# Peptides against a protein of PDB entry 4J2C: the designs that were tried, part 47

Target 1, 107 residues: chain A of PDB entry 4J2C
Amino acid sequence: MEDPFFVVKGEVQKAVNTAQGLFQRWTELLQDPSTATREEIDWTTNELRNNLRSIEWDLEDLDETISIVEANPRKFNLDATELSIRKAFITSTRQVVRDMKDQMSTS

## One batch from the design tools (peptide; made by RFdiffusion4, then SolubleMPNN)

Design b2_p17_4_s3 (from b2_p17_4, 11 letters changed)
Fold by OpenDDE base, seed 1:
Structure b2_p17_4_s3 (fold): chain B 107 residues (1-107), chain A 17 residues (1-17)
Amino acid sequence: as target 1 above (107 residues)
Amino acid sequence: MDAIELLKNKLEKKKLE
């Protein structure tokens, strides 16, 4: 059986990839109205927002798991290296999400 | 997602042991 954290990590990574694709399409639709319909813009925007929200929710939960482990590291047998990797994943993913959200809010 | 709930539950259970 796979490490549950890695399963969630994989799901988040897939969601990020999906969001990035949607974000790219979103920008393209707004930049070239001749290729865009209101329906596609709305669909893309909604799908993107939903994906970003899902990612943020998972990141909060993942962050909580780290807090639980850090409260009693010996009990969970996670070394500093693994914890650092998990923290880095959360931090970097949050930044990716924030960058997309910032661009959407300023459009 | 479902996996994160399972992870949290597992950790909480272990925490209480």
Scores: peptide ipSAE 0.109, ipTM 0.739, DockQ to the pose 0.107
Fold by OpenDDE base, seed 2:
Structure b2_p17_4_s3 (fold): chain B 107 residues (1-107), chain A 17 residues (1-17)
Amino acid sequence: as target 1 above (107 residues)
Amino acid sequence: MDAIELLKNKLEKKKLE
């Protein structure tokens, strides 16, 4: 049976890219209020928050899959390299999300 | 997302085997 982890990974990566685009626009809107409407600011902020929340949700679920595999590594037959890659993806993605959230909270 | 549910279900099923 094929492991669908890479599919989820791809979806998360896509969501991250979307969030980064929204974050960029969010910063632009806040840096130049003269070019920003309240409606666009609110929309961008909400979309960004929603995307970040979705990513965080998926990361929690992905993290759970890691725990399941680690509880019985023989059954799932994942080598150390692949497991490391999965863990690294979750960790790095969480950091990316955290960085955006931190900047939003301090603004 | 939809894919994560499939992944979790698959792992849960295999976990019970």
Scores: peptide ipSAE 0.115, ipTM 0.742, DockQ to the pose 0.110
Fold by OpenDDE base, seed 3:
Structure b2_p17_4_s3 (fold): chain B 107 residues (1-107), chain A 17 residues (1-17)
Amino acid sequence: as target 1 above (107 residues)
Amino acid sequence: MDAIELLKNKLEKKKLE
C-alpha cells in the first residue's frame, strides 16, 4: 500500500487555501459593513471556522503518525529528510491556522 | 478527511507487527 501522507497533505493544503479565501472575504465584510449582510457574515464566519477546525483535526492525526514513526523509525523505514518535511508541514500549517484564528478572536 | 484514516490504520497496523 502506498503512503497516503501526501494525499492528506494535499487535502489539508486545499483546505488551507479555501480557508484563506474565506478569511479574506471575512475581513472584507468586516471592513465595509455597507456591503455586508448579516447572512453573508455569518456564513463566511461559520465556513471559515469549520475549515480551520477540519484542518486542525487532520494536523492532530498527522502529528500522531509522526509520533508512531519516531517511536520505531527502523520499522517504518522513513528517512530523516521525509520525516522532517512532514514535521515542517504540520508546524507551518498550524502557524497559518493560528494566525487566522488569532485575527478572528481579536475582531 | 478519508485519507488520514487510511494512513493511521496503516501505521497502527505496522506498529503492532
Scores: peptide ipSAE 0.116, ipTM 0.742, DockQ to the pose 0.108
Fold by OpenDDE base, seed 5:
Structure b2_p17_4_s3 (fold): chain B 107 residues (1-107), chain A 17 residues (1-17)
Amino acid sequence: as target 1 above (107 residues)
Amino acid sequence: MDAIELLKNKLEKKKLE
């Protein structure tokens, strides 16, 4: 029915959206400590890390499927354009995750 | 994840055919 890749892609996108919201709140909490509690900071940080980890795991799995297709492309109904789109999604999503992780590590 | 595992299995099967 549906392409399993798109199902996982959708889940990753949802996790990215959630992570971005948590990251925004995380930055707000650190920017104005008077409006923040340690409990909320810890919760937000934990949820954010969990989402980022989930994304990274899914991206690894998606990357593996691409490797399988590239090993024998003639056996699959995916053309070069579709593979490029899938690769671009993984690359761009990894960058988004990396940017958030980098900012978290320097705080 | 169920969906990605299913995809991997299908792709691996096709690769081995």
Scores: peptide ipSAE 0.073, ipTM 0.704, DockQ to the pose 0.101

Design b2_p17_4_s4 (from b2_p17_4, 10 letters changed)
Fold by OpenDDE base, seed 3:
Structure b2_p17_4_s4 (fold): chain B 107 residues (1-107), chain A 17 residues (1-17)
Amino acid sequence: as target 1 above (107 residues)
Amino acid sequence: MDAIELLKKKLEEKKEE
């Protein structure tokens, strides 16, 4: 079976990009209330949170796969470099999500 | 996302081998 990690990675990256766009709009709406409707604020906030939540769930699952592989690396035959790339992706993506969440929570 | 479930399933199956 083909390793679908890259597919998940791509989907997460897409979700991150979407979230970043929503986050930008969210910021704009809050910065200029005259241009913001309650409907758009609510929609944007909801979509943003949903995207972030989706990403976080995927990252947890991805992290689990890392743990499984690391528990028996010889069984899975993953290149050490590839494993590092996967771990780095999870770590960096978590940071991106956390940064957005932190800004939302402090607003 | 559907792909993550496939990934986990694959690894779990391999883990149990």
Scores: peptide ipSAE 0.101, ipTM 0.732, DockQ to the pose 0.108
Fold by OpenDDE base, seed 5:
Structure b2_p17_4_s4 (fold): chain B 107 residues (1-107), chain A 17 residues (1-17)
Amino acid sequence: as target 1 above (107 residues)
Amino acid sequence: MDAIELLKKKLEEKKEE
């Protein structure tokens, strides 16, 4: 059967894009309170946090898949290039999530 | 997300073969 990693990758990427949009709105709401209701601020904040948490869960699961493959590389027939791509995706996505979380925690 | 379940399931099956 085909490796569904690309499907997971696509879903995570979509979630990241959604989170980035929510983060932008969150920033706008906080910098101009006259255009914001408390309800929208709370909704945006909660949606953003939920999205980030969902991404983090997927990244943990993806990390496990890397470990499984690396435990028996011959069985899964993935070359070094593909593994590097997968690792890089996880690392870079974690950084994007961390950056948003850091900004939320300091504002 | 749902796709990760399929991925892990496939890998676990292969791991146990």
Scores: peptide ipSAE 0.104, ipTM 0.735, DockQ to the pose 0.109
Fold by OpenDDE base, seed 1:
Structure b2_p17_4_s4 (fold): chain B 107 residues (1-107), chain A 17 residues (1-17)
Amino acid sequence: as target 1 above (107 residues)
Amino acid sequence: MDAIELLKKKLEEKKEE
């Protein structure tokens, strides 16, 4: 079995890609009302929010795993380099999510 | 997601060993 962290990482990355696609469509729908139905706007908005929420929950759980490992890194056989990579992934992903949420909230 | 629960469980089990 693969390291469960990498499985989650992959799932989060896929969710981010999906969210980015939904976000792009969301902006397009709002920019051109002639091509937008309320049904599609609502669907896109809901799907986007659901994806973002799912990502945020996974990031919180991943963040907790970091804390657990940092308490005893040798026991988990995880060196500083790997921890740094995991932290960077969480931080960068949070920023991507935040950027989309900020644009949605100000629109 | 299901994978995150597996990860947390694995870490907790290892932590208690």
Scores: peptide ipSAE 0.088, ipTM 0.718, DockQ to the pose 0.107
Fold by OpenDDE base, seed 2:
Structure b2_p17_4_s4 (fold): chain B 107 residues (1-107), chain A 17 residues (1-17)
Amino acid sequence: as target 1 above (107 residues)
Amino acid sequence: MDAIELLKKKLEEKKEE
């Protein structure tokens, strides 16, 4: 049985990159409203929020998988190093998402 | 996303072994 964690990780990473691009555009649009249409602002904002929500959902599910593995480590071929890497990925990605959300809420 | 459901499913199956 292959562990598909790396597939999910890749999808989350791709979603983060997409969100960061949307966030950059969102920032640009709000910094110079004279060059932005309401339609583009709304579209960018909605797409960004949807992407961030999707990432957060995946991170919660990934976090659950960690709990499952830790509940019975004998059944899974994951050492402490691999678990640490997975936990670090979840933690760091949550921070990236939180930073974007914080900036959106304070704009 | 689609892959997360597969991951959860595989883990549940493994847990039940």
Scores: peptide ipSAE 0.097, ipTM 0.726, DockQ to the pose 0.109

Design b2_p17_5_s1 (from b2_p17_5, 7 letters changed)
Fold by OpenDDE base, seed 4:
Order: structure tokens, then C-alpha cells, then sequence
Structure b2_p17_5_s1 (fold): chain B 107 residues (1-107), chain A 17 residues (1-17)
């Protein structure tokens, strides 16, 4: 059994980058209504929400990978530092998603 | 669609555990 953390982390990172780009565009569209069509706003909003949802699901998967490793400590032999780094990645990414969602919900 | 796929993926993963 290989370390399952690496299966999902890359996808999360890609989705975060995509979401950040979409969020930036979303912000720009709402700040300049003269250049924004309703169609683009809706498209951007939907794409952003989809990416955020994707990240959230993948973060749950990453949480599960942590549990798998912790349940098999001798098999994976991860030290406390590596485990802490992985947990920090999940926590910080969740915060990034939360911040975007909070801003979207108040718009 | 994406949400459903992700949900299905998680269900499959849980089944495989």
C-alpha cells in the first residue's frame, strides 16, 4: 500500500489555483458591471463554486489519507514533522476555501 | 454533476476501505 496522500494533493493544488483565478475574475466582474455580462457572471460563479466543491471533497479525501497513515504508523513510518505538514496543508487550504465562500455568500 | 461524481468517488473509496 502506497502513501495515499500523494494521490490527491496534486489535484487539490491544481483546483486551488483554478479557483483563485476564477475568484479573481468573479471579483472583477462584480466590480465593473459595465463590462460584465450576466452570462459571464453566471458562468464564472458556477465554475468557481464547482472548483471550491471539488477542493472540499478532495480535502475530505486527504483527511482520510491522514487517518490511514495514522492507523498504520509502522507501515508508512511518517515522522511527526511530515504528518504536521500534511495536516497544515489541509487546514490552510480549508481556510482559503472558506474565505472565498464567505465573500461569495455576502455578494 | 461534479458533486455527484465526487460523492460517488468518496462512496467508492469508503467501500474499498
Amino acid sequence: as target 1 above (107 residues)
Amino acid sequence: EMEELKKQNEENKKRAE
Scores: peptide ipSAE 0.022, ipTM 0.611, DockQ to the pose 0.058; fails the geometry check
Fold by OpenDDE base, seed 2:
Formats: C-alpha cells, sequence, structure tokens
Structure b2_p17_5_s1 (fold): chain B 107 residues (1-107), chain A 17 residues (1-17)
C-alpha cells in the first residue's frame, strides 16, 4: 500500500514544476510586452494562480497529516528522519510559492 | 482537474486517519 503523504507530495511537486514554468513565462511576457498578447498574459496569469492555489491547498492537507501523525505516534510508524523530511518539504515548498506570489503582487 | 485532486486528497487523508 502506498503512503498517502507521498501521493500528495508527488502531486505537489508536479504542480510546483508547472507553476515554475508558468511563472517563467509570466515574467517574460511582462518584461517584453512587444512579444506578448493580452490573451496569453491573462491565460498565463490565471493558470499560474490556479496552480499556486492548488499547491497551497495540498500543503495545508499535508501539514494536517503531520499533526495527525504527531498526535498518534503509536499508530503511525514514522521515524524522526522521515518526519523531518516531510516537514522540510512543506516548509520549502511554501517558501517557493510565497516567492512567486510576492513577485506577482508587485507586477 | 484541481477539483478532482482535492477530492482525491481528502479521501486519502481520511483513509490515513
Amino acid sequence: as target 1 above (107 residues)
Amino acid sequence: EMEELKKQNEENKKRAE
């Protein structure tokens, strides 16, 4: 049986990669308006925001699973290393999302 | 797709509890 955390983690990682690609295009479109159409700007912006919201929702879900595991240590056999890895993933991913959101808010 | 993902993840969370 697959650990549910890893399923969501994989989905988050995929969404982060997608968001980073969209963010790169978003920055390019805004940096050089001569190569940008309004339609592409709007589409890219919308897709990027959707992906970021998806990631944030999934991170909240992942964070809740951490709380559940920590509250029920005898039911979930996770060692300190694995728990640390999971927490680090959530923390670092939130920072990645925050960095993109901060730049979008200043555009 | 986003809505489907949320549904799947919620189900996974409940199963893990």
Scores: peptide ipSAE 0.037, ipTM 0.623, DockQ to the pose 0.064
Fold by OpenDDE base, seed 3:
Structure b2_p17_5_s1 (fold): chain B 107 residues (1-107), chain A 17 residues (1-17)
Amino acid sequence: as target 1 above (107 residues)
Amino acid sequence: EMEELKKQNEENKKRAE
């Protein structure tokens, strides 16, 4: 059994970066109609939603990694500080996703 | 849906000028 946290964290971070780029483009398309086509708006919206969904699934996996470590404390030997950092990453990432979803929910 | 968001964003943009 190995520490699975950083494997999943890497995928989450990549998906967050992608989502943030898509979200930025989404806002630009909606704010400047002269640069926007319906096709690009629909594509960007769909890709953004897919990325956000992917992040949410991976965050559940990260929660599971926390459970694995906490169930096997002697094997992984993580101190309270490291566990707090991991939990904070999950919490803050969920907030980032929630903020983007809240801004999209009125469509 | 998206057209309403577009409309809302344009209104917000004008309000921010």
Scores: peptide ipSAE 0.049, ipTM 0.573, DockQ to the pose 0.027
Fold by OpenDDE base, seed 1:
Structure b2_p17_5_s1 (fold): chain B 107 residues (1-107), chain A 17 residues (1-17)
Amino acid sequence: as target 1 above (107 residues)
Amino acid sequence: EMEELKKQNEENKKRAE
């Protein structure tokens, strides 16, 4: 079986890309509501929120995997570099999500 | 333990579909 981290990471990356596109559209729609129907606004908003929620959930799982690996270094045989990369991915992704959520809450 | 996490993730994914 594949390393569970990579599987979830791929899903997160896809969701992030989707969320970023939705976020851009969300901002555009709110800047000029006449460019789209209320239905599109609602759809975009809901899809964006769903993606962000999905990402946050997956990040929690990824974070847990880090803890497990660190508690059992001999079992998983991951070096410091790989762990650093994984941690950096989680940290940076959380920041990306936070930035979008912050803008949504203030707009 | 990692296998269990993967299993849980797959199950959650199926429920979300």
Scores: peptide ipSAE 0.046, ipTM 0.613, DockQ to the pose 0.048

Design b2_p17_5_s2 (from b2_p17_5, 10 letters changed)
Fold by OpenDDE base, seed 1:
Structure b2_p17_5_s2 (fold): chain B 107 residues (1-107), chain A 17 residues (1-17)
Amino acid sequence: as target 1 above (107 residues)
Amino acid sequence: SMEELRKQNEENKKKAE
């Protein structure tokens, strides 16, 4: 069977890509009200928020896998390289989500 | 998939004990 971490990683990455597209549309709609309907703004905002929340939730579970291994590295076969890749993904993804959330809060 | 991840985490927690 496939490693659950990488399966979830793939799902999170897809959600990030979707969120980035929604975020771009969100900014466009707010920057040009003449081309925006309230319905689309609401839809885009809700979809974006839902995606971001889903990503954050998944990242918590992904991060827990790291914490468990780091607490007891001798009991697991995960090597340093793979661990670094997993950690980097979580860190970078959290930053991407944070950036979008910060801009939404400021706007 | 997320369910499998959570199961894995729970199993690994026990393994770490």
Scores: peptide ipSAE 0.555, ipTM 0.916, DockQ to the pose 0.033
Fold by OpenDDE base, seed 5:
Order: structure tokens, then sequence, then C-alpha cells
Structure b2_p17_5_s2 (fold): chain B 107 residues (1-107), chain A 17 residues (1-17)
């Protein structure tokens, strides 16, 4: 495997998509109690939280790759454009996760 | 994989030192 960053990036994106689906279901269950069982609410909530936590953990490791390069860029053959793409992914993904977490905490 | 990423990070940390 040549560049694990993009492999993990893909895995994180899949996890984000899954979390967004769970988040949507979570909102639906809480919005209409007549169609929701406590069992499904608890399951959905736990799955969502677990997914979000997993994403956050992965983002920490991805972020470390950036920090290492930025600490000594001359030793790595990663141009500014590629670095920006990687940083943007981490930043935007953290924002998506934060938005879901914020909505869960206020409910 | 994440394992490979962490491995790369450790290698790069040493490289950067």
Amino acid sequence: as target 1 above (107 residues)
Amino acid sequence: SMEELRKQNEENKKKAE
C-alpha cells in the first residue's frame, strides 16, 4: 500500500455516510414516538455515538500525519496543494461530526 | 488501513527528528 492516508480517508468518509444515515433515523425516531421503540432509539443512539467516536479517533491519526509534515516539510515530498487537500478533509469532517454531536447534545 | 497509517506516522516522526 503506497499511501495509507487516502485509504483511511475513504474509510472515514464511509463512516461519515453511515453516521449521517443513523443521525437521520435518530431524528425521525425522536420526532415521531408512535413509530419508535425504545429499543430502536437506544440502538440508533449507541450506533451513532460509536460511529462518531470512531471517526474522531481516525481524524486524530490523520491530523497527526499533517502535523508531522508541517513540523519539517523539507523532509517530505508533499506539495502545498496535496497538503491543503488533506487538511481540508480533516477540517470539514470534524465540522460534520461536530454538527451532529451538537444536535444530539441539545435534544 | 489505520494500522498502516499509524505505522507511517511513527516512521515519519523518526524521519522528521
Scores: peptide ipSAE 0.546, ipTM 0.915, DockQ to the pose 0.034
Fold by OpenDDE base, seed 2:
Structure b2_p17_5_s2 (fold): chain B 107 residues (1-107), chain A 17 residues (1-17)
Amino acid sequence: as target 1 above (107 residues)
Amino acid sequence: SMEELRKQNEENKKKAE
């Protein structure tokens, strides 16, 4: 019924929000070790990494839709505005994920 | 939904051929 891209976009957005919450807790735990247990640190770290990997996997499928359309735009019904919105979402989401991963790799 | 997206991609790949 609905455009699969739109539905997945929404799901990825929710996953990003979840990851950002986990990332915030992760930073808090590492910032003040006196308030952190090893168990919570490990749990938070694993959950965060799993969420980020899931998002990246979904972004690959979303990005493929763009690649297919751009390879032969005449055969698809996406205007420049919609395509731009989809591309922007993928680009910005990848950046958000990259920023979290970069900070995790330095800690 | 992800399954539908993947199916759509496969269909669109064939359409683009």
Scores: peptide ipSAE 0.550, ipTM 0.914, DockQ to the pose 0.034
Fold by OpenDDE base, seed 3:
Structure b2_p17_5_s2 (fold): chain B 107 residues (1-107), chain A 17 residues (1-17)
Amino acid sequence: as target 1 above (107 residues)
Amino acid sequence: SMEELRKQNEENKKKAE
């Protein structure tokens, strides 16, 4: 039986990888209008935004898991190192999403 | 899955109370 956190972490990571690919294509389409069709721009933009929203939604639940443990550390047997890894994942992933969103909003 | 995670969170919230 897998830990739900790591299952979701894996799903989020896949979504991040997908989003990064879409973001790269999105930037390429903007950089070279001659190769960009409105259909592909719209498709890429929508897929990217959908992935980013999904990631942000999942991060909320992942973050809640940590908040619960940190509020009552003595009631949970989660290793401090493991907790740090989980926190780092959420923090870094939020930053990655934020960076993409910032670039999309300013373009 | 997210469903399992949310379920775990709810259970842990009760445990923490």
Scores: peptide ipSAE 0.550, ipTM 0.915, DockQ to the pose 0.034

Design b2_p17_5_s3 (from b2_p17_5, 8 letters changed)
Fold by OpenDDE base, seed 1:
Structure b2_p17_5_s3 (fold): chain B 107 residues (1-107), chain A 17 residues (1-17)
Amino acid sequence: as target 1 above (107 residues)
Amino acid sequence: DMEELRKQNQENIERAE
């Protein structure tokens, strides 16, 4: 079986890339409403929110896996460097999501 | 437009794979 972290990480990365594209379009639509339909705005907003929610859920799962690995590092053959990389991925991704959510909330 | 947005979304997904 594959390392479950990498499987979820891949899904998160896909969702982040999707969310970033949606976020960019979302900002463009709101900047010039004359080029946007209500349907596109609503679709973009909903898809963006769905992706962000998916990411947040996966990050919680990833965060839990960290605790499991830290409790039994030999079983998973992970060193401190790999754990640091995984933690950094979670932290940085949470920040990316937070930044988009903050802008959506205040704009 | 919606079509372009969907295309961009698909490209992002494919790029991540």
Scores: peptide ipSAE 0.039, ipTM 0.588, DockQ to the pose 0.288
Fold by OpenDDE base, seed 2:
Structure b2_p17_5_s3 (fold): chain B 107 residues (1-107), chain A 17 residues (1-17)
Amino acid sequence: as target 1 above (107 residues)
Amino acid sequence: DMEELRKQNQENIERAE
């Protein structure tokens, strides 16, 4: 039986990698919009935003799982180390998303 | 990866034209 946390974690990791690539292209396009079509700019922007939203939703789900585990430690065979790793993953991923969102917010 | 994403994007753009 697979730990459901790892399934969502894998999805988040994939989305983060995708978002980072999209963000890189996004910055390139905005630095010199003459090098790309409006269609590429719009597509890249939309895909990036979609990935970030997906990550944020998954992180909320992951965070809820942490709360459930902490409230019911006997039902889950998670030691302090594993719990710390899970919390660290959520925290660091939120920071990665926040950094990208901050740079996208020009207001 | 980014190369695949760009390829997919280009294909989508061409399909929409």
Scores: peptide ipSAE 0.038, ipTM 0.619, DockQ to the pose 0.137
Fold by OpenDDE base, seed 5:
Structure b2_p17_5_s3 (fold): chain B 107 residues (1-107), chain A 17 residues (1-17)
Amino acid sequence: as target 1 above (107 residues)
Amino acid sequence: DMEELRKQNQENIERAE
């Protein structure tokens, strides 16, 4: 049995890794469109957007869990350190997603 | 992983062509 936060965190981390790879390929395709077909460009773009959307939804879920814990600290056996780690993960991950989205929106 | 994703994508593209 695992802490449900860690399960979702793991899924987010996997999606982030996938998104980073897709984003790298996406940038390469934009730098030299002759290196790939339109089909690859479309696929890469869609997969990247799907991953980013998945991450954003999971982060909202994780953020909600933090709000619940903060509202009921006695009910949940989480110390301040763990809570800080969880918050930091959400914050940093949101920044990573935002950076990729910002670059995609300029295209 | 990305390698597998690219492989799947390539297969899909080839199938569609």
Scores: peptide ipSAE 0.043, ipTM 0.628, DockQ to the pose 0.168
Fold by OpenDDE base, seed 4:
Structure b2_p17_5_s3 (fold): chain B 107 residues (1-107), chain A 17 residues (1-17)
Amino acid sequence: as target 1 above (107 residues)
Amino acid sequence: DMEELRKQNQENIERAE
């Protein structure tokens, strides 16, 4: 059985990179409205929200993978260090998403 | 990637104009 964590981690990383790019553009569009159409602002906002939502769903999947591994410790033989690294990845990614969402909600 | 997304967005905007 393949380690389920690695099935989702790659998708999360890609979505984070995409979201960060969209967030950067979103910030630029709002800082200089003269260079932005309303259509681009709306599109960027929606795409950013969609990506953030995708990440959040994937993070729930990652939480589930942690639970699966913890429920089957002898099967996966994951040591405490690796498990801590996986949990740290989820926690830090959630913080990145939260920071972007907080900035969007106050704009 | 972002380049492709921007390209797609630009195409959509042009179609809507």
Scores: peptide ipSAE 0.046, ipTM 0.640, DockQ to the pose 0.164

Design b2_p17_5_s4 (from b2_p17_5, 9 letters changed)
Fold by OpenDDE base, seed 2:
Structure b2_p17_5_s4 (fold): chain B 107 residues (1-107), chain A 17 residues (1-17)
Amino acid sequence: as target 1 above (107 residues)
Amino acid sequence: ELEELKKANEENRKRAA
Protein backbone atom coordinates (compact mmCIF):
# COMPACT_ATOMS: atom_id res chain seq x y z
CA MET B 1 0.00 0.00 0.00
CA GLU B 2 1.12 3.53 -0.74
CA ASP B 3 1.36 6.35 1.74
CA PRO B 4 -1.59 8.60 0.92
CA PHE B 5 0.62 11.63 1.33
CA PHE B 6 2.77 10.58 -1.60
CA VAL B 7 -0.25 10.03 -3.80
CA VAL B 8 -1.50 13.55 -3.24
CA LYS B 9 2.03 14.90 -3.41
CA GLY B 10 2.41 13.38 -6.84
CA GLU B 11 -0.81 14.93 -8.03
CA VAL B 12 0.22 18.29 -6.64
CA GLN B 13 3.57 18.08 -8.38
CA LYS B 14 1.91 17.30 -11.70
CA ALA B 15 -0.43 20.23 -11.25
CA VAL B 16 2.49 22.48 -10.36
CA ASN B 17 4.36 21.42 -13.48
CA THR B 18 1.33 22.14 -15.62
CA ALA B 19 0.72 25.45 -13.88
CA GLN B 20 4.30 26.51 -14.45
CA GLY B 21 3.95 25.77 -18.13
CA LEU B 22 0.69 27.66 -18.31
CA PHE B 23 2.23 30.54 -16.40
CA GLN B 24 5.12 30.73 -18.82
CA ARG B 25 2.76 30.78 -21.77
CA TRP B 26 0.63 33.34 -19.98
CA THR B 27 3.59 35.66 -19.59
CA GLU B 28 4.58 35.17 -23.22
CA LEU B 29 1.10 35.98 -24.43
CA LEU B 30 0.95 39.14 -22.38
CA GLN B 31 4.43 40.23 -23.41
CA ASP B 32 3.56 39.99 -27.10
CA PRO B 33 -0.14 40.63 -27.63
CA SER B 34 0.32 40.70 -31.39
CA THR B 35 0.92 36.96 -31.41
CA ALA B 36 -1.86 36.15 -28.98
CA THR B 37 -5.49 35.44 -29.63
CA ARG B 38 -8.10 36.39 -27.10
CA GLU B 39 -9.18 32.77 -26.94
CA GLU B 40 -5.73 31.54 -26.02
CA ILE B 41 -5.25 34.26 -23.45
CA ASP B 42 -8.56 33.47 -21.83
CA TRP B 43 -8.00 29.73 -21.89
CA THR B 44 -4.49 29.99 -20.51
CA THR B 45 -5.55 32.39 -17.79
CA ASN B 46 -8.55 30.33 -16.74
CA GLU B 47 -6.75 27.01 -16.70
CA LEU B 48 -3.84 28.52 -14.85
CA ARG B 49 -6.20 29.81 -12.19
CA ASN B 50 -7.93 26.46 -12.03
CA ASN B 51 -4.65 24.64 -11.54
CA LEU B 52 -3.53 27.02 -8.84
CA ARG B 53 -6.83 26.60 -7.04
CA SER B 54 -6.57 22.83 -7.28
CA ILE B 55 -3.06 22.90 -5.90
CA GLU B 56 -4.11 25.07 -2.98
CA TRP B 57 -6.92 22.68 -2.15
CA ASP B 58 -4.60 19.68 -2.23
CA LEU B 59 -2.08 21.51 -0.08
CA GLU B 60 -4.75 22.06 2.54
CA ASP B 61 -5.44 18.34 2.44
CA LEU B 62 -1.75 17.59 2.83
CA ASP B 63 -1.51 20.05 5.67
CA GLU B 64 -4.35 18.27 7.42
CA THR B 65 -2.49 14.98 7.15
CA ILE B 66 0.43 16.61 8.92
CA SER B 67 -1.84 17.68 11.74
CA ILE B 68 -3.22 14.17 12.04
CA VAL B 69 0.26 12.68 12.23
CA GLU B 70 1.38 15.21 14.80
CA ALA B 71 -1.69 14.51 16.89
CA ASN B 72 -1.10 10.76 16.74
CA PRO B 73 2.65 10.22 16.58
CA ARG B 74 2.53 6.67 17.88
CA LYS B 75 0.16 5.54 15.17
CA PHE B 76 2.41 6.57 12.31
CA ASN B 77 5.93 5.44 11.45
CA LEU B 78 7.23 8.89 10.61
CA ASP B 79 10.30 10.42 12.14
CA ALA B 80 11.00 14.10 12.52
CA THR B 81 13.00 14.19 9.30
CA GLU B 82 10.21 12.80 7.16
CA LEU B 83 7.70 15.09 8.77
CA SER B 84 9.99 18.02 8.11
CA ILE B 85 10.30 17.02 4.47
CA ARG B 86 6.54 16.86 4.12
CA LYS B 87 6.13 20.24 5.75
CA ALA B 88 8.83 21.69 3.55
CA PHE B 89 7.06 20.45 0.44
CA ILE B 90 3.85 22.13 1.46
CA THR B 91 5.60 25.36 2.38
CA SER B 92 7.70 25.55 -0.77
CA THR B 93 4.79 24.66 -3.01
CA ARG B 94 2.62 27.31 -1.41
CA GLN B 95 5.38 29.79 -2.12
CA VAL B 96 5.53 28.75 -5.76
CA VAL B 97 1.80 29.21 -6.07
CA ARG B 98 1.94 32.52 -4.24
CA ASP B 99 4.64 33.81 -6.55
CA MET B 100 2.58 33.04 -9.63
CA LYS B 101 -0.53 34.55 -8.12
CA ASP B 102 1.36 37.69 -7.14
CA GLN B 103 2.67 38.14 -10.65
CA MET B 104 -0.76 37.58 -12.12
CA SER B 105 -2.30 40.15 -9.81
CA THR B 106 0.27 42.79 -10.67
CA SER B 107 0.20 42.32 -14.43
CA GLU A 1 3.74 24.37 -26.55
CA LEU A 2 0.05 25.00 -26.06
CA GLU A 3 -1.02 21.58 -27.28
CA GLU A 4 1.19 19.82 -24.80
CA LEU A 5 -0.12 22.05 -22.05
CA LYS A 6 -3.66 21.26 -23.06
CA LYS A 7 -2.97 17.55 -22.95
CA ALA A 8 -1.26 17.72 -19.60
CA ASN A 9 -3.99 19.93 -18.22
CA GLU A 10 -6.71 17.61 -19.45
CA GLU A 11 -4.98 14.60 -17.97
CA ASN A 12 -4.65 16.32 -14.64
CA ARG A 13 -8.28 17.35 -14.72
CA LYS A 14 -9.45 13.82 -15.43
CA ARG A 15 -7.29 12.41 -12.68
CA ALA A 16 -8.45 15.00 -10.19
CA ALA A 17 -12.13 14.42 -11.01
Scores: peptide ipSAE 0.335, ipTM 0.875, DockQ to the pose 0.825
Fold by OpenDDE base, seed 4:
Structure b2_p17_5_s4 (fold): chain B 107 residues (1-107), chain A 17 residues (1-17)
Amino acid sequence: as target 1 above (107 residues)
Amino acid sequence: ELEELKKANEENRKRAA
């Protein structure tokens, strides 16, 4: 049985990679409308937003797991180093998502 | 490259469901 945190972490990482690709395409489409169809713009925008929302939800789930572990340290026996790594992942990923959202909101 | 993005996106969607 794998640690559920790692399972969700992996899914988040894949979603982030996809979101970053969609974001890149999104910027390209908006920068040169002559190369873009409305359909692709809409699809890219919607799927980008969907990915970002999915990531945010998963990050909340991951954050909850940390809270549970911290509330029950003896039960899970997770060392401080691993806990810090998990927290850092959530923090950095939230920042990545926020940066994309900020740029989308100003377009 | 949109097609690869679509593929990746679909795979992610399936796993997230």
Scores: peptide ipSAE 0.313, ipTM 0.867, DockQ to the pose 0.790
Fold by OpenDDE base, seed 5:
Structure b2_p17_5_s4 (fold): chain B 107 residues (1-107), chain A 17 residues (1-17)
Amino acid sequence: as target 1 above (107 residues)
Amino acid sequence: ELEELKKANEENRKRAA
């Protein structure tokens, strides 16, 4: 029925959106401690990390699907353009995750 | 904003991977 790649892609995108919101709140809480409680900081940090881990796991799955398709091009009949789009999504998403992780590690 | 984040986060958690 539906391409399983798009199902996971959708889940990843939702997790990215949530992570970006959590990251923004995280930065705001750390920037202005007067508006922050330790509990909210801890919750935000924890859920942000959870989302990032979830994204990374799903990206590994997506990476595997690409490897399978590339190993069996005739079976899946995906052209180079579609594969490039899928690879670009993984690459760009990994970069987004990495940027957030880098900023969290230096905080 | 936190409430919206909690809602979104909870919705994501409900999705079985």
Scores: peptide ipSAE 0.330, ipTM 0.870, DockQ to the pose 0.762
Fold by OpenDDE base, seed 1:
Structure b2_p17_5_s4 (fold): chain B 107 residues (1-107), chain A 17 residues (1-17)
Amino acid sequence: as target 1 above (107 residues)
Amino acid sequence: ELEELKKANEENRKRAA
């Protein structure tokens, strides 16, 4: 059976990649109206927001799993290195999401 | 391209944690 953290991590990473693509397209559409339709702008914006929301939700779940592991370290037998990697993934991903959200809010 | 984004987005919608 697969480690559930890695499964969610993989899904989050895919969502991040998609969000980054959507964000780039969103920026391009707003910068050059001649290449944009209202429908595409609306779709891109909506799906981008949906992806970001999904990522944030998954990150909260992942963050909680870390808390559970830290509360019962012997039960899960995760070494400090793996735990650090998991924490770093959450932290860095949150930052990526935040950066996109910040830019969207100032548009 | 948008079509690739749509495809990726659709695949992500089907994900199950």
Scores: peptide ipSAE 0.349, ipTM 0.873, DockQ to the pose 0.656

